# Designs tried in a protein design run: peptides against a protein of PDB entry 5JXT. Part 68

Target 1, 319 residues: chain A of PDB entry 5JXT
Amino acid sequence: SLLPKKEINVYIGMSEMQVKWYQKILEKDIDAVNGAGGKRESKTRLLNIVMQLRKCCNHPYLFEGAEPGPPYTTDEHLIYNAGKMVVLDKLLKRIQKQGSRVLIFSQMSRLLDILEDYCVFRGYKYCRIDGSTAHEDRIAAIDEYNKPGSDKFIFLLTTRAGGLGINLTTADIVILYDSDWNPQADLQAMDRAHRIGQTKQVVVYRFVTDNAIEEKVLERAAQKLRLDQLVIQQGRAQVAAKAAANKDELLSMIQHGAEKVFQTKGAFGTMAEKGSQLDDDDIDAILQAGETRTKELNARYEKLGIDDLQKFTSESAYE

## One batch from the design tools (peptide; aimed at target 1 E67)

Design b2_p25_8_s1 (made by RFdiffusion4, then SolubleMPNN; from b2_p25_8, 8 letters changed)
Fold by OpenDDE base, seed 1:
Structure b2_p25_8_s1 (fold): chain B 319 residues (1-319), chain A 25 residues (1-25)
Amino acid sequence: as target 1 above (319 residues)
Amino acid sequence: SFTTLSKEEIEELYKLADKAFDEGF
């Protein structure tokens, strides 16, 4: 029988470089961040800020001129300059030692480029599929990954490209390096490993930058998922589908953690305490804390009805 | 309003973000 998947949110502090870039993004549009633009702020401008902040949470080298160079050489700086990479680097060593194989999903093909450089630098054998990958090359990559005795440890996927009905049950670990705005896309990604033919316990690690916009992305995704469940249960399928985040919701998401980011000198949380020197015990502590916060988050939304959820999105614009 | 961006709105956001990125945002 297929075991139920375990989902763990992994809350990760920003590196010093990420904090500096996050500050820079907020400062560039400080009037918009402070809500001083009022009705004049376009939804598009706020969406761009949200996207830049999400890029920062993923890796600062997504930004032009952020990568140290010339010469542009892959080195340990690729890892220590992004909190998610520090955790990923330790987690992958553990996963490999356990004899597991891993799917890594991202929304950003450019992050997959960084992850390819990382895989080469660490000597990890990998496959890749993104939105640009030809159909034949996708089949070839899947077959190469799934073949008996495959030496491919990692499969790098864009969440939506990996969602295309493929079977990757030869992996038992899923890392969501970032989250889709649509929680169904992430579920579809997880279901590439968590499917008929899986023989192992599937574990899903969802990376979430702590004290940053990604916490609000996660909360919105959890709210939507709960609402979708309740709408299905109540037969009210027509009402819930259409309303993109409003300006006030986007502004609240941008403001979340901004004050703490401005006050912070250096890295956040475990990245401030240990940086790249995280050990196995630190990873276990991060995973345990993440499991606790995941249970708390789920328990918060499981108790909410449709009307409570609808109120919650209106009230979270005023806190 | 609980609704996440449509697939098309997200793809447009990625295009806008990539364009803003290429424009030195």
Scores: peptide ipSAE 0.016, ipTM 0.397, DockQ to the pose 0.016
OpenDDE base, seeds 2, 3, 4, 5: peptide ipSAE 0.007, 0.012, 0.017, 0.015; ipTM 0.345, 0.390, 0.419, 0.405; seeds 2, 4, 5 fail the geometry check

Design b2_p25_8_s2 (made by RFdiffusion4, then SolubleMPNN; from b2_p25_8, 10 letters changed)
Fold by OpenDDE base, seed 5:
Structure b2_p25_8_s2 (fold): chain B 319 residues (1-319), chain A 25 residues (1-25)
Amino acid sequence: as target 1 above (319 residues)
Amino acid sequence: DFTTLSKEKIEELYKLADEAFDEGF
């Protein structure tokens, strides 16, 4: 029988460079971040801030002029300048050593470009699929990855492009480098590895930048998922799907961790303490802490009824 | 229903989804 997925949120501190860029994003729109824009602040502006903060959480090199150079050479800076890359780099070594194969999903095609550079730099053999990948090339990439004795270790996918119709049961590890606003997209991504034909325990690592916007993205996605589950279970098809985040929700998400980001000199958490020098014990500690926080997060939402989960949305629908 | 979409239409939707994310920057 197919074993249930093990899902672990991996809470990761920002690098020093990420903190600086995160500060810069907030400072650029400080009046909007402080809610001083009031009725004049557009939802579009707040959404743009959220998107920039999510870019920062993924990798600072997603910003123009962030990459050190010239010369623009792939080196260890590609890793240590992003907390997620530091953890990814250590985790992939462990995954490879255990004889596992890994799917890495992101929302951002440009992050896959960075991950390709990383794969080349580390000598990891990979396949890639995104929204621009032609059907024939997608089939070829899947077949190359799934072939018996494939030397392809990593499959890089955009969450949406990788989400439909693909069987990737030759992988047993899934890394969600970021989260979709729609938790169903992430579930569909996980289900590429977790389906009939899988012979291993599927483990899903969801990367979440700690004390940043991504915690609130995750919380909102978890709330939506729980609401969707309860709606299905209770047959309440008329429960309006969570409306798109209102201005106040977006503002609250932007403000989350902002004070700590402004007060911080340098990196966060384990990134401040060890940076790129994370050892296996640090990774074990991060994974254990993540497993605990994942259980706590799930337990928080499991206790909520439809009406409780709707209040978190309806206060957002009538203003 | 994504199950009834042509391969070409699925590709278009994926492209648009990735582009909409990239253009939002």
Scores: peptide ipSAE 0.035, ipTM 0.459, DockQ to the pose 0.017
OpenDDE base, seeds 1, 2, 3, 4: peptide ipSAE 0.014, 0.014, 0.028, 0.034; ipTM 0.385, 0.401, 0.479, 0.453

Design b2_p25_8_s3 (made by RFdiffusion4, then SolubleMPNN; from b2_p25_8, 12 letters changed)
Fold by OpenDDE base, seed 1:
Structure b2_p25_8_s3 (fold): chain B 319 residues (1-319), chain A 25 residues (1-25)
Amino acid sequence: as target 1 above (319 residues)
Amino acid sequence: DFVTLSKEEIEELYKLADEAFEEGY
């Protein structure tokens, strides 16, 4: 029988470089961030800020001129300049040691490019599929990964390209490096490993940058998922479909953690305490804290009804 | 009002974000 998947949110502090870039993004549009402009900021401008902040949470090298060089060489800086990479680097060593295989999902093909460089640098054998991958090449990559005795440890996928009904049950670990705005896309990604033919306990690690926009992306995705579940259960399919984030919700998401980011010199959380010097005990502590916060988050949303979620503005989650 | 951005809307947002970043950095 297929075991239920275990999902753990992994809350990760920003590196010093991420904090500096996060500050620069906010400072560039400070009037929009402060809501001080008498003209309501365009939804497009706020969405752009959100996208840049999400890029920063993933890796600062997604920005032009952020990568150290010349020479442009892959080195340990690729890891220590992004909190998610520091955790990923330790987690992958553990996953490999336990004889597991891993799917890594991202929304950003350019982040997969960074992850390819990382895989080469660490000597991890991998497959890749994104939105640009031809159908025949996708089949070849899947077959190469799934073959008996495959030496491919990692499969790198964009979340949407991975959503296309493929079977990757030869992996038992799923890492969501970032989250989709649509929680169903992430579920579809997890279901590549968590389906008929899986023989192991599937574990899903969702990376979430702490004190940043990604906490609000996660909360919004969890709210939507709960609403979708309630709508399906109550047969009220019509209500949930249309609600793009309004300007005030986007502004609240951008403002989340911004004050603390502006006040901070250096890295956040475990990245401030240990930086790249995370050990196995630090990873265990991060995973345990993440499991606790995941249970608390789920318990908060499981109690909400449709009427609560329809009235749910970003403010009510903290009262 | 939960953001169900379509594939096209997200691709457009990434494009707009990249264009706005390239114009401003």
Scores: peptide ipSAE 0.016, ipTM 0.475, DockQ to the pose 0.017
OpenDDE base, seeds 2, 3, 4, 5: peptide ipSAE 0.014, 0.013, 0.016, 0.017; ipTM 0.444, 0.446, 0.460, 0.489; seeds 2, 5 fail the geometry check

Design b2_p25_8_s4 (made by RFdiffusion4, then SolubleMPNN; from b2_p25_8, 11 letters changed)
Fold by OpenDDE base, seed 1:
Structure b2_p25_8_s4 (fold): chain B 319 residues (1-319), chain A 25 residues (1-25)
Amino acid sequence: as target 1 above (319 residues)
Amino acid sequence: DFVTLSDEKIEELHKLADEAFDEGF
């Protein structure tokens, strides 16, 4: 029988460089961040800020002029300048020692480019599929990854390109480097490894930048998933098609953690304490804390009815 | 109101965000 998947949110502090870039993004459009634009503030402007903050949470080198250089050489700076990369680098070493194989999903093809550079730098053999990958090349990459005795350790995928019904049950670890706005896309990504033919326990690590916009993205995704489940259970299919985030919801997401980011001099959390010097015990502590917070997050939404979940979208703008 | 953005719309928003970012840094 297929073992239940374990899903763990891995809450990761920003690096010093990420904090600096996160501050710059907020400062660049501080009037929009403060809601000073009021009704005049475009939803597009707020969405742009959200996307920049999400880029920052992923890797600061997604911004032009952020990468140290010239010369533009891949080095340890690729890792220590992003909290997610520091945790990923330690986690991948553990995963490899366990004889596991890993799918890494992101929403951003440009982040996959950084992850390719990282894989080359660490000597990890990988496959890649994104939205631009031709159908034949997708088949070839899947076959190369799935072949008996494949030396490919990592599969890099964009979440939605990886969602295309493919079987990757030769991997037992899934890393969601970021989250989709639609939790169903992430579930479909997990189901590439958590499918008929899987013989191992699938473990899903969802990376979440702590004290940043990604916590609110995760909360919205969890709320949506619960709403979708309740709608399916209650047969109220008409209620599930709730519209895109309103301006106030986007504003609250942007404002989440912003004060703490402005007050912070350096890195956040475990990144401030240890930085690139994270050991195996620090990773275990991060995973344990993440498991606890994951249970708490799920328990918060499991208690809510459809009507409460529909109201909570409005109240979470004021917390 | 959950944002189900299409992939195309996510890519468009990434592009718009990048353009808006690059214009001001």
Scores: peptide ipSAE 0.020, ipTM 0.480, DockQ to the pose 0.017
OpenDDE base, seeds 2, 3, 4, 5: peptide ipSAE 0.020, 0.017, 0.020, 0.019; ipTM 0.583, 0.465, 0.525, 0.582; seeds 3, 4 fail the geometry check

## One batch from the design tools (peptide; aimed at target 1 Y72 T74 D117)

Design b2_p26_1 (made by RFdiffusion4; failed a check: the pose's geometry)
Pose (drawn by RFdiffusion4):
Structure b2_p26_1 (pose): chain A 317 residues (1-241, 244-319), chain P 26 residues (1-26)
Amino acid sequence: SLLPKKEINVYIGMSEMQVKWYQKILEKDIDAVNGAGGKRESKTRLLNIVMQLRKCCNHPYLFEGAEPGPPYTTDEHLIYNAGKMVVLDKLLKRIQKQGSRVLIFSQMSRLLDILEDYCVFRGYKYCRIDGSTAHEDRIAAIDEYNKPGSDKFIFLLTTRAGGLGINLTTADIVILYDSDWNPQADLQAMDRAHRIGQTKQVVVYRFVTDNAIEEKVLERAAQKLRLDQLVIQQGRAQVAAAANKDELLSMIQHGAEKVFQTKGAFGTMAEKGSQLDDDDIDAILQAGETRTKELNARYEKLGIDDLQKFTSESAYE
Amino acid sequence: TTEREEDRGAKDDSEEEALLLERMLD
């Protein structure tokens, strides 16, 4: 029995420093922010703003010249200058206290570099797979974290790094520092720990910058994830739109017994006998329209799970 | 607390950003 995973959006604000940088990004190209300029502009200008705001929602030290002036030290400012780091610090502290281990995923490798300095600062044992990591390296990194009684606690990965089917069930908590544009990528990262061999409840925390660009980014991915479900659930429809033996058999046998019983004429003919007054015609049209409504209202309301013929129906016996 | 010689943001990540932009366009 594999427990369904708990996915939680943790909505996070921004530090005072992030606001300064967030405003600068928006100011440096305020024209494009207000939707100015021609409609012919290429997508490049807006997408550059998206990248900067994404970096700014992650950590301000991703911008050169942002960390406090030289010389550079690795201290508490690494935590309190990014809202996500403040939430993560207490979250990681609580995770270790309850005997849990955690996989931390990110889109940017330069953020895992910042998380490396954090892990060394707090004394956390950790592993990293980067996507810019050799094959034999990440095999050892997987094994080191999966070793029984492992020294490690945090596993730093990029959402895409490892590839398909790698197993990290020796962890039961997943933290998505930032989200991906395609939902299958984040969903695959969660299934590094949420797969066969996982014994404990998998909990996934997704850091989202509330009232900023990442909240809006999330809604779109949630929509695209919902669209994918509808396509996959309806993937049986085109194969259904020939005729089975039973379908053909049912068409022929339908009402055949009543035909054999009949010596004279059938229904509409036996009761009225090839002569029809106005009242008889009106009853035929009223009964038909009623049947027509009930038939259409029944089938136009159905779903794929009702129309889909099982392959075992072809096993006529 | 430890000391360092270079800023964290000094390393060029433009190729990584271009890769992320390509993904965004898909």

Design b2_p26_1_s1 (made by RFdiffusion4, then SolubleMPNN; from b2_p26_1, 15 letters changed)
Fold by OpenDDE base, seed 1:
Structure b2_p26_1_s1 (fold): chain B 319 residues (1-319), chain A 26 residues (1-26)
Amino acid sequence: as target 1 above (319 residues)
Amino acid sequence: MRTRDEDLGSVDDSAEDEALMKEMLE
């Protein structure tokens, strides 16, 4: 029988470089961030800020002029300048030692480019599929990854490209490097490993930048997922969860953690305490804290009814 | 080896960003 998947949100502090870039993004549009634009602020402008903040949470090198160089060289700076990379680097070593194989999903193909460079730098053998990958090349990559005795440790996928019904049950670990705005896309990604033919317990690690916009992306995704489940269960097909965030929701998401980010000198959380010097005990602590917060998050939304879940109220995040 | 050198200048993030923004709008 297929074992239930274990899902753990891994809450990760920003690196010092991420904090600096996060501050710059907010400062560039400070009037919009402060809500000074009011009704005049375009939804598009707020969405652009959200996208830039999400990029920052993934890796600061997604921005022009962020990467040290020229010359541009892959080195330890690729890791320590992004909190998610620091945790990923330690986690992948553990996963490999356990004899597991891993799918890494992202929304951003350019992040996969960074992850390819990382894989090469660490000597990890990998496959890649994104939205631009030709159908034949997708098949070839899947077959190469799934073949008996494959030496490919990592499969890098965009969440959308990975959603295409493929079987990757030769992996037992899934890392969602970032979350999809639609929680169903993430579920579909997880289901590439969590399918008939899986012989191991699938573990899903969802990376979430702590005290940043990604917490609100996650909360919104969890709310939507619960709403979708309740709508299906109650047969209320007409309650289309308004998938579209309104301006006030977007503004609230942008503002989340912004004050703390502006007050922060250096890195956040475990990244401030240990940075690249994270050990196995630090990883265990992060995973344990993540498991606790994941249970708390799920328990919060499990208590809410359809009417409460339809109201994205900032208050529902604080009760 | 995709040198990030070549991709840093050429990756018009605009299409992917637009697609991701579109998902946030729907």
Scores: peptide ipSAE 0.183, ipTM 0.759, DockQ to the pose 0.285
OpenDDE base, seeds 2, 3, 4, 5: peptide ipSAE 0.025, 0.022, 0.168, 0.026; ipTM 0.678, 0.609, 0.760, 0.691; seeds 2, 3 fail the geometry check

Design b2_p26_1_s2 (made by RFdiffusion4, then SolubleMPNN; from b2_p26_1, 17 letters changed)
Fold by OpenDDE base, seed 1:
Structure b2_p26_1_s2 (fold): chain B 319 residues (1-319), chain A 26 residues (1-26)
Amino acid sequence: as target 1 above (319 residues)
Amino acid sequence: MRTRSSDLGSVDTSAEDEALRKEMLE
């Protein structure tokens, strides 16, 4: 029988560089961030801010002129300048040591480009699929990864490209480097490993930048997923959750953690304390804290009815 | 394969940003 997947949100502090870029993004549109535009604020402007903040949470090198150079090198700076990379780097060592194989999903192909360079730098053998990958090349990559005795440790995928019905049950670890705006896309990604033919306990690590917009992206995704489940269970198909965030929701998401980000000098949390010097105990602590917060998050939404889940409760941040 | 190294000095995410923005509108 297929074991249930274990899902853990891994809450990760921003690096110093991420904090600086996050501040710059907010400062650039400070009037919009403060809600000074009122009803005149463009939804498009807010969505643009959300996108920039999400990029920042992934890696600061997703911005022009962020990468230090020339010379441009592939070195440790690729890791320590992004909190998610620091955690990923330590986690992958553990995953490899335990004899597991890993799928890494992202929304951003440019992040996969960074991850490819990282894989080469660390000597990890990998496969890659994104939205631009030709059908034949996709098949070849899947076959290369899935072949008996494959030396490919990592499969890099864009979430949606990886969601396309493929079987990757030769991996038992899934890392969602970032979350899809649609939680169903993430589930479909997980189901590439958590499928008939899987013989191991699938573990899903969802990376979430702590004290940043990604917490609200996650909360919204959890809310939507619960709402979708309840709508299906209650046969209320007409209560299609308006999947689109409104302006007030977007603004609330942008504002989340912004004050603390502005007040922060340096990195956040464990990134401030240890940075690239995270040890196994630090990783265990991050994972344990993540497991706790994951349970709390799920428990919060499990108690809510359809009517409550249809309202974006800004108040969920204060309870 | 496109690596970060192939596009060093020019980071264009505009197409992906647009795609992801569209997804946030759905």
Scores: peptide ipSAE 0.391, ipTM 0.866, DockQ to the pose 0.260
OpenDDE base, seeds 2, 3, 4, 5: peptide ipSAE 0.271, 0.152, 0.372, 0.329; ipTM 0.825, 0.745, 0.874, 0.856

Design b2_p26_1_s3 (made by RFdiffusion4, then SolubleMPNN; from b2_p26_1, 17 letters changed)
Fold by OpenDDE base, seed 1:
Structure b2_p26_1_s3 (fold): chain B 319 residues (1-319), chain A 26 residues (1-26)
Amino acid sequence: as target 1 above (319 residues)
Amino acid sequence: PRVRDKDLGSEDTSAEDEALRKEMLE
C-alpha cells in the first residue's frame, strides 16, 4: 500500500543579500507598500511587487546586478547568498546519504538555471524539465531518471511542467523550492512521486522564507486548499471561483514582515546565527520547528468554515 | 557557460513574470 506522504514546511531565514534586496524592492514602491496609493494603486503594481518579493525569496541572483563579479563564477556565493540554497545544500547531502532521490520543483525556470549551476558545482547528476522542454526531451529525461540504476540524483522541474501526469516514483523526496499560487499545482507535483509504484515513504519539504511574503503565500494556499476541500464536500461549486487575491490581500501580503525586514541588519534566523555553517543538528532543528509550524498552520485552517475561509482576514495570522 | 546566464537580459524574464502574474490573477 502507498504510505501517506509526510509534508513539512521548512521555514528559512533570508541571507543578508536577500534582506538587502527585499528592502530595495519595498523601498522602490514604498508608497504602494504603505497603502498611500489607496484606490488609485493598481492591482498590477501590487502583483509586480509580490512577484519581485517572491523572486527575492528564491534567489537574489534573479535580479540583474545582484551576482557578485567580475569575475562571474559559480562558487560558494551561489549558496550562501540565498537562505533556501544553504538549507538545500545541507538537505541534499543528507538525502543522498540516505540513498534517496529527489524532485525539486519551482515556479521559476530561471531558478532552475541557478539550480543547474549548483548541481554542476556540487557534482550532482540531474535531469531538468520546464515549460519550454520539448515533448520528446521530456520523455527522454523521465526515462533517464527512472531507469533502473539511474545515476541521476536530482530532477529539476517547474511545478506546472512536472504536473503533466508523469510518473517519478523512483524519487521519494520532493522539495518544493517555492509554492504555486494554486495549491493544487503543488499537490499535482507531489503526486509525481506519491503515486502507485512508490515503495518508499514520500517526504515533501516545502521551502518557505520566514518573515517574508512567502508565509502569506503559504497561508493563502492552505486557506484555498481547505476551502476547495470544503466546497467539494458540501457541493458548493460556485464558491471556489473567488480564487484571485484582491488588492487588500496583496497589500497585506506585501506588508507582512516588511517592518522587521527594514529593521534587520544582516541575515534572518538560522541564517544570521550559522549562515553557510549549518550542521546536521541545525537542519534537524529547522525540520522539527517546521513540522510544528506546519501542524499549527493546518490546525488553524481545519477549524474554519467556508464563510471564514472566504474572508482573507489579515487578523487570522495573529490568532 | 553558466546556465543562469542564458536568460540574463532576455525577454524570457518578462514572459515568466507575466505567467506568474497571470497565475496570481486566476
Scores: peptide ipSAE 0.351, ipTM 0.831, DockQ to the pose 0.228
OpenDDE base, seeds 2, 3, 4, 5: peptide ipSAE 0.232, 0.239, 0.267, 0.237; ipTM 0.800, 0.796, 0.815, 0.807

Design b2_p26_1_s4 (made by RFdiffusion4, then SolubleMPNN; from b2_p26_1, 15 letters changed)
Fold by OpenDDE base, seed 4:
Structure b2_p26_1_s4 (fold): chain B 319 residues (1-319), chain A 26 residues (1-26)
Amino acid sequence: as target 1 above (319 residues)
Amino acid sequence: MTTRSKDIGSEDTSSEDEELKKRMLE
């Protein structure tokens, strides 16, 4: 029988470089961040800020002129300059020692390029598919990964490309490096490993940059998913929650953690204390804290009715 | 150690960024 999947949000502090770039993004559009534009502020401007902040949460090298150089080199700096990479690097070593195989999903193909460079640098054998991968090449990559005795440890996927009905039950670990704006896309990604033919406990690690916009992306996704479930259960198909975030929601998401980011000198959380020197105990602590926060997050939304879930206010999560 | 001719951020991701922004509107 298929075991239930275990989902853990892994809350990760920003590196010093991420904090610096996050500050720079907010400062560039400070009037919009402060809501000074009022009704005249374009939704497009807010969406641009959200995209830049999400890129920063993934890796600072997604910005022109962020990477040290020339010369531009693939080295340890590719890891220690992004909190998610530091955690990923330690987690993958553990996963490999356990004899597990891993799917890594991202929204950003350019992040997959960084992950390819990382895989080569660490000597991890991998497959890749994204939105630009030809259909024949996708089939070949899937077959190469799924073949008996495959030496491919990692499969790198864009979330949408991985959603296309493929079977990857030869992996038992799923890492969502970032979250899709639509929680159904992430579920579809998980279902590539959590499907008939899976023989192991599937574990899903969702990376979330702590004290940043990604916490609000996650909260919004959890709220939407719960609302969708309740609407289906109650047969109220007409209460399609407006899937699009309004301007006030986007502004609230941008403002989340911004004050603390401006006050921070250096890295956040465990990244400030240990940086790239995270050990196995530090990873266990991060995973345990993540499991606790995941349970708390789920418990908040499980108690809410349809009417409460339709009200996206930052305040409704604290009542 | 691999040396690259360009920084990672020098690649144009504008089309992907626009698609991801579009998904935030859906």
Scores: peptide ipSAE 0.593, ipTM 0.947, DockQ to the pose 0.675
OpenDDE base, seeds 1, 2, 3, 5: peptide ipSAE 0.454, 0.437, 0.467, 0.433; ipTM 0.869, 0.857, 0.879, 0.863; seeds 2, 3 fail the geometry check

Design b2_p26_2_s1 (made by RFdiffusion4, then SolubleMPNN; its pose is not in this set)
Fold by OpenDDE base, seed 3:
Structure b2_p26_2_s1 (fold): chain B 319 residues (1-319), chain A 26 residues (1-26)
Amino acid sequence: as target 1 above (319 residues)
Amino acid sequence: AEEARRIAELERRRAEEARRREELAE
């Protein structure tokens, strides 16, 4: 029988470089971040800030002029300048030693470019599919990954490209490097490995930048998922969850952790303490803390009814 | 807490099984 998938949110501190870039993004639009724009603040401006903050949470090299150079060389700086890469690097080494194979999903094709450079730098054999990949090349990549005795350890996918109903049951680990606003897109990504024909326990690691915009993206996704489940159970098809965040919701999301980011000199959490020198015990501690917070997050929404889940509780923004 | 421990324990068991397979292949 197919074992239930295990999902863990992996909460990861920003690197020093990420903190500096996160501060710069907030400072550039400080009046909007402080809500000083009021009714004049455009939803488009707030959405742009959210997108820049999400880019920062993924990797600072997604910004022009962020990468050290010239010369532009791939080395350890590609890893230590992003908290998610530091954790990914240690986790992949563990996954490989276990004889597991891994799917890595992102919303951002440009992050997959960074992950390709990383794979080459570490000598990991990989496949890639994104939205621009030709149909024939997608088939070839899937077949190359799924073939018996495949030497391809990693499959890099955009979450949308992974949604195409493909079978990747030859992988047993799923890393969501970032989250979709629609939790169903992430579930569809997980279900590429978690299908009939899977013989191993599927484990899903969802990377979440701690004390940043991504925590609020995750909370919103969890809220929506619970709402969708209750709507299905109650047959209330018309409860369209307000698909798009309003201005106040976006502002609250942008403000989350911003004060602590401005006060921070250096990196956050385990990234400040250990940086790239994470050991196996540090990874186990991160995973254990992540599991606890994952249970707490789920338990928060399990008790809520449809009417409560339709209300965005702004109160959690100031704690 | 318990499920992360179960995952960490599953990962440890998988690493131990991998080591045992390497030791049996020598």
Scores: peptide ipSAE 0.011, ipTM 0.382, DockQ to the pose 0.011
OpenDDE base, seeds 1, 2, 4, 5: peptide ipSAE 0.007, 0.000, 0.000, 0.000; ipTM 0.417, 0.257, 0.328, 0.256

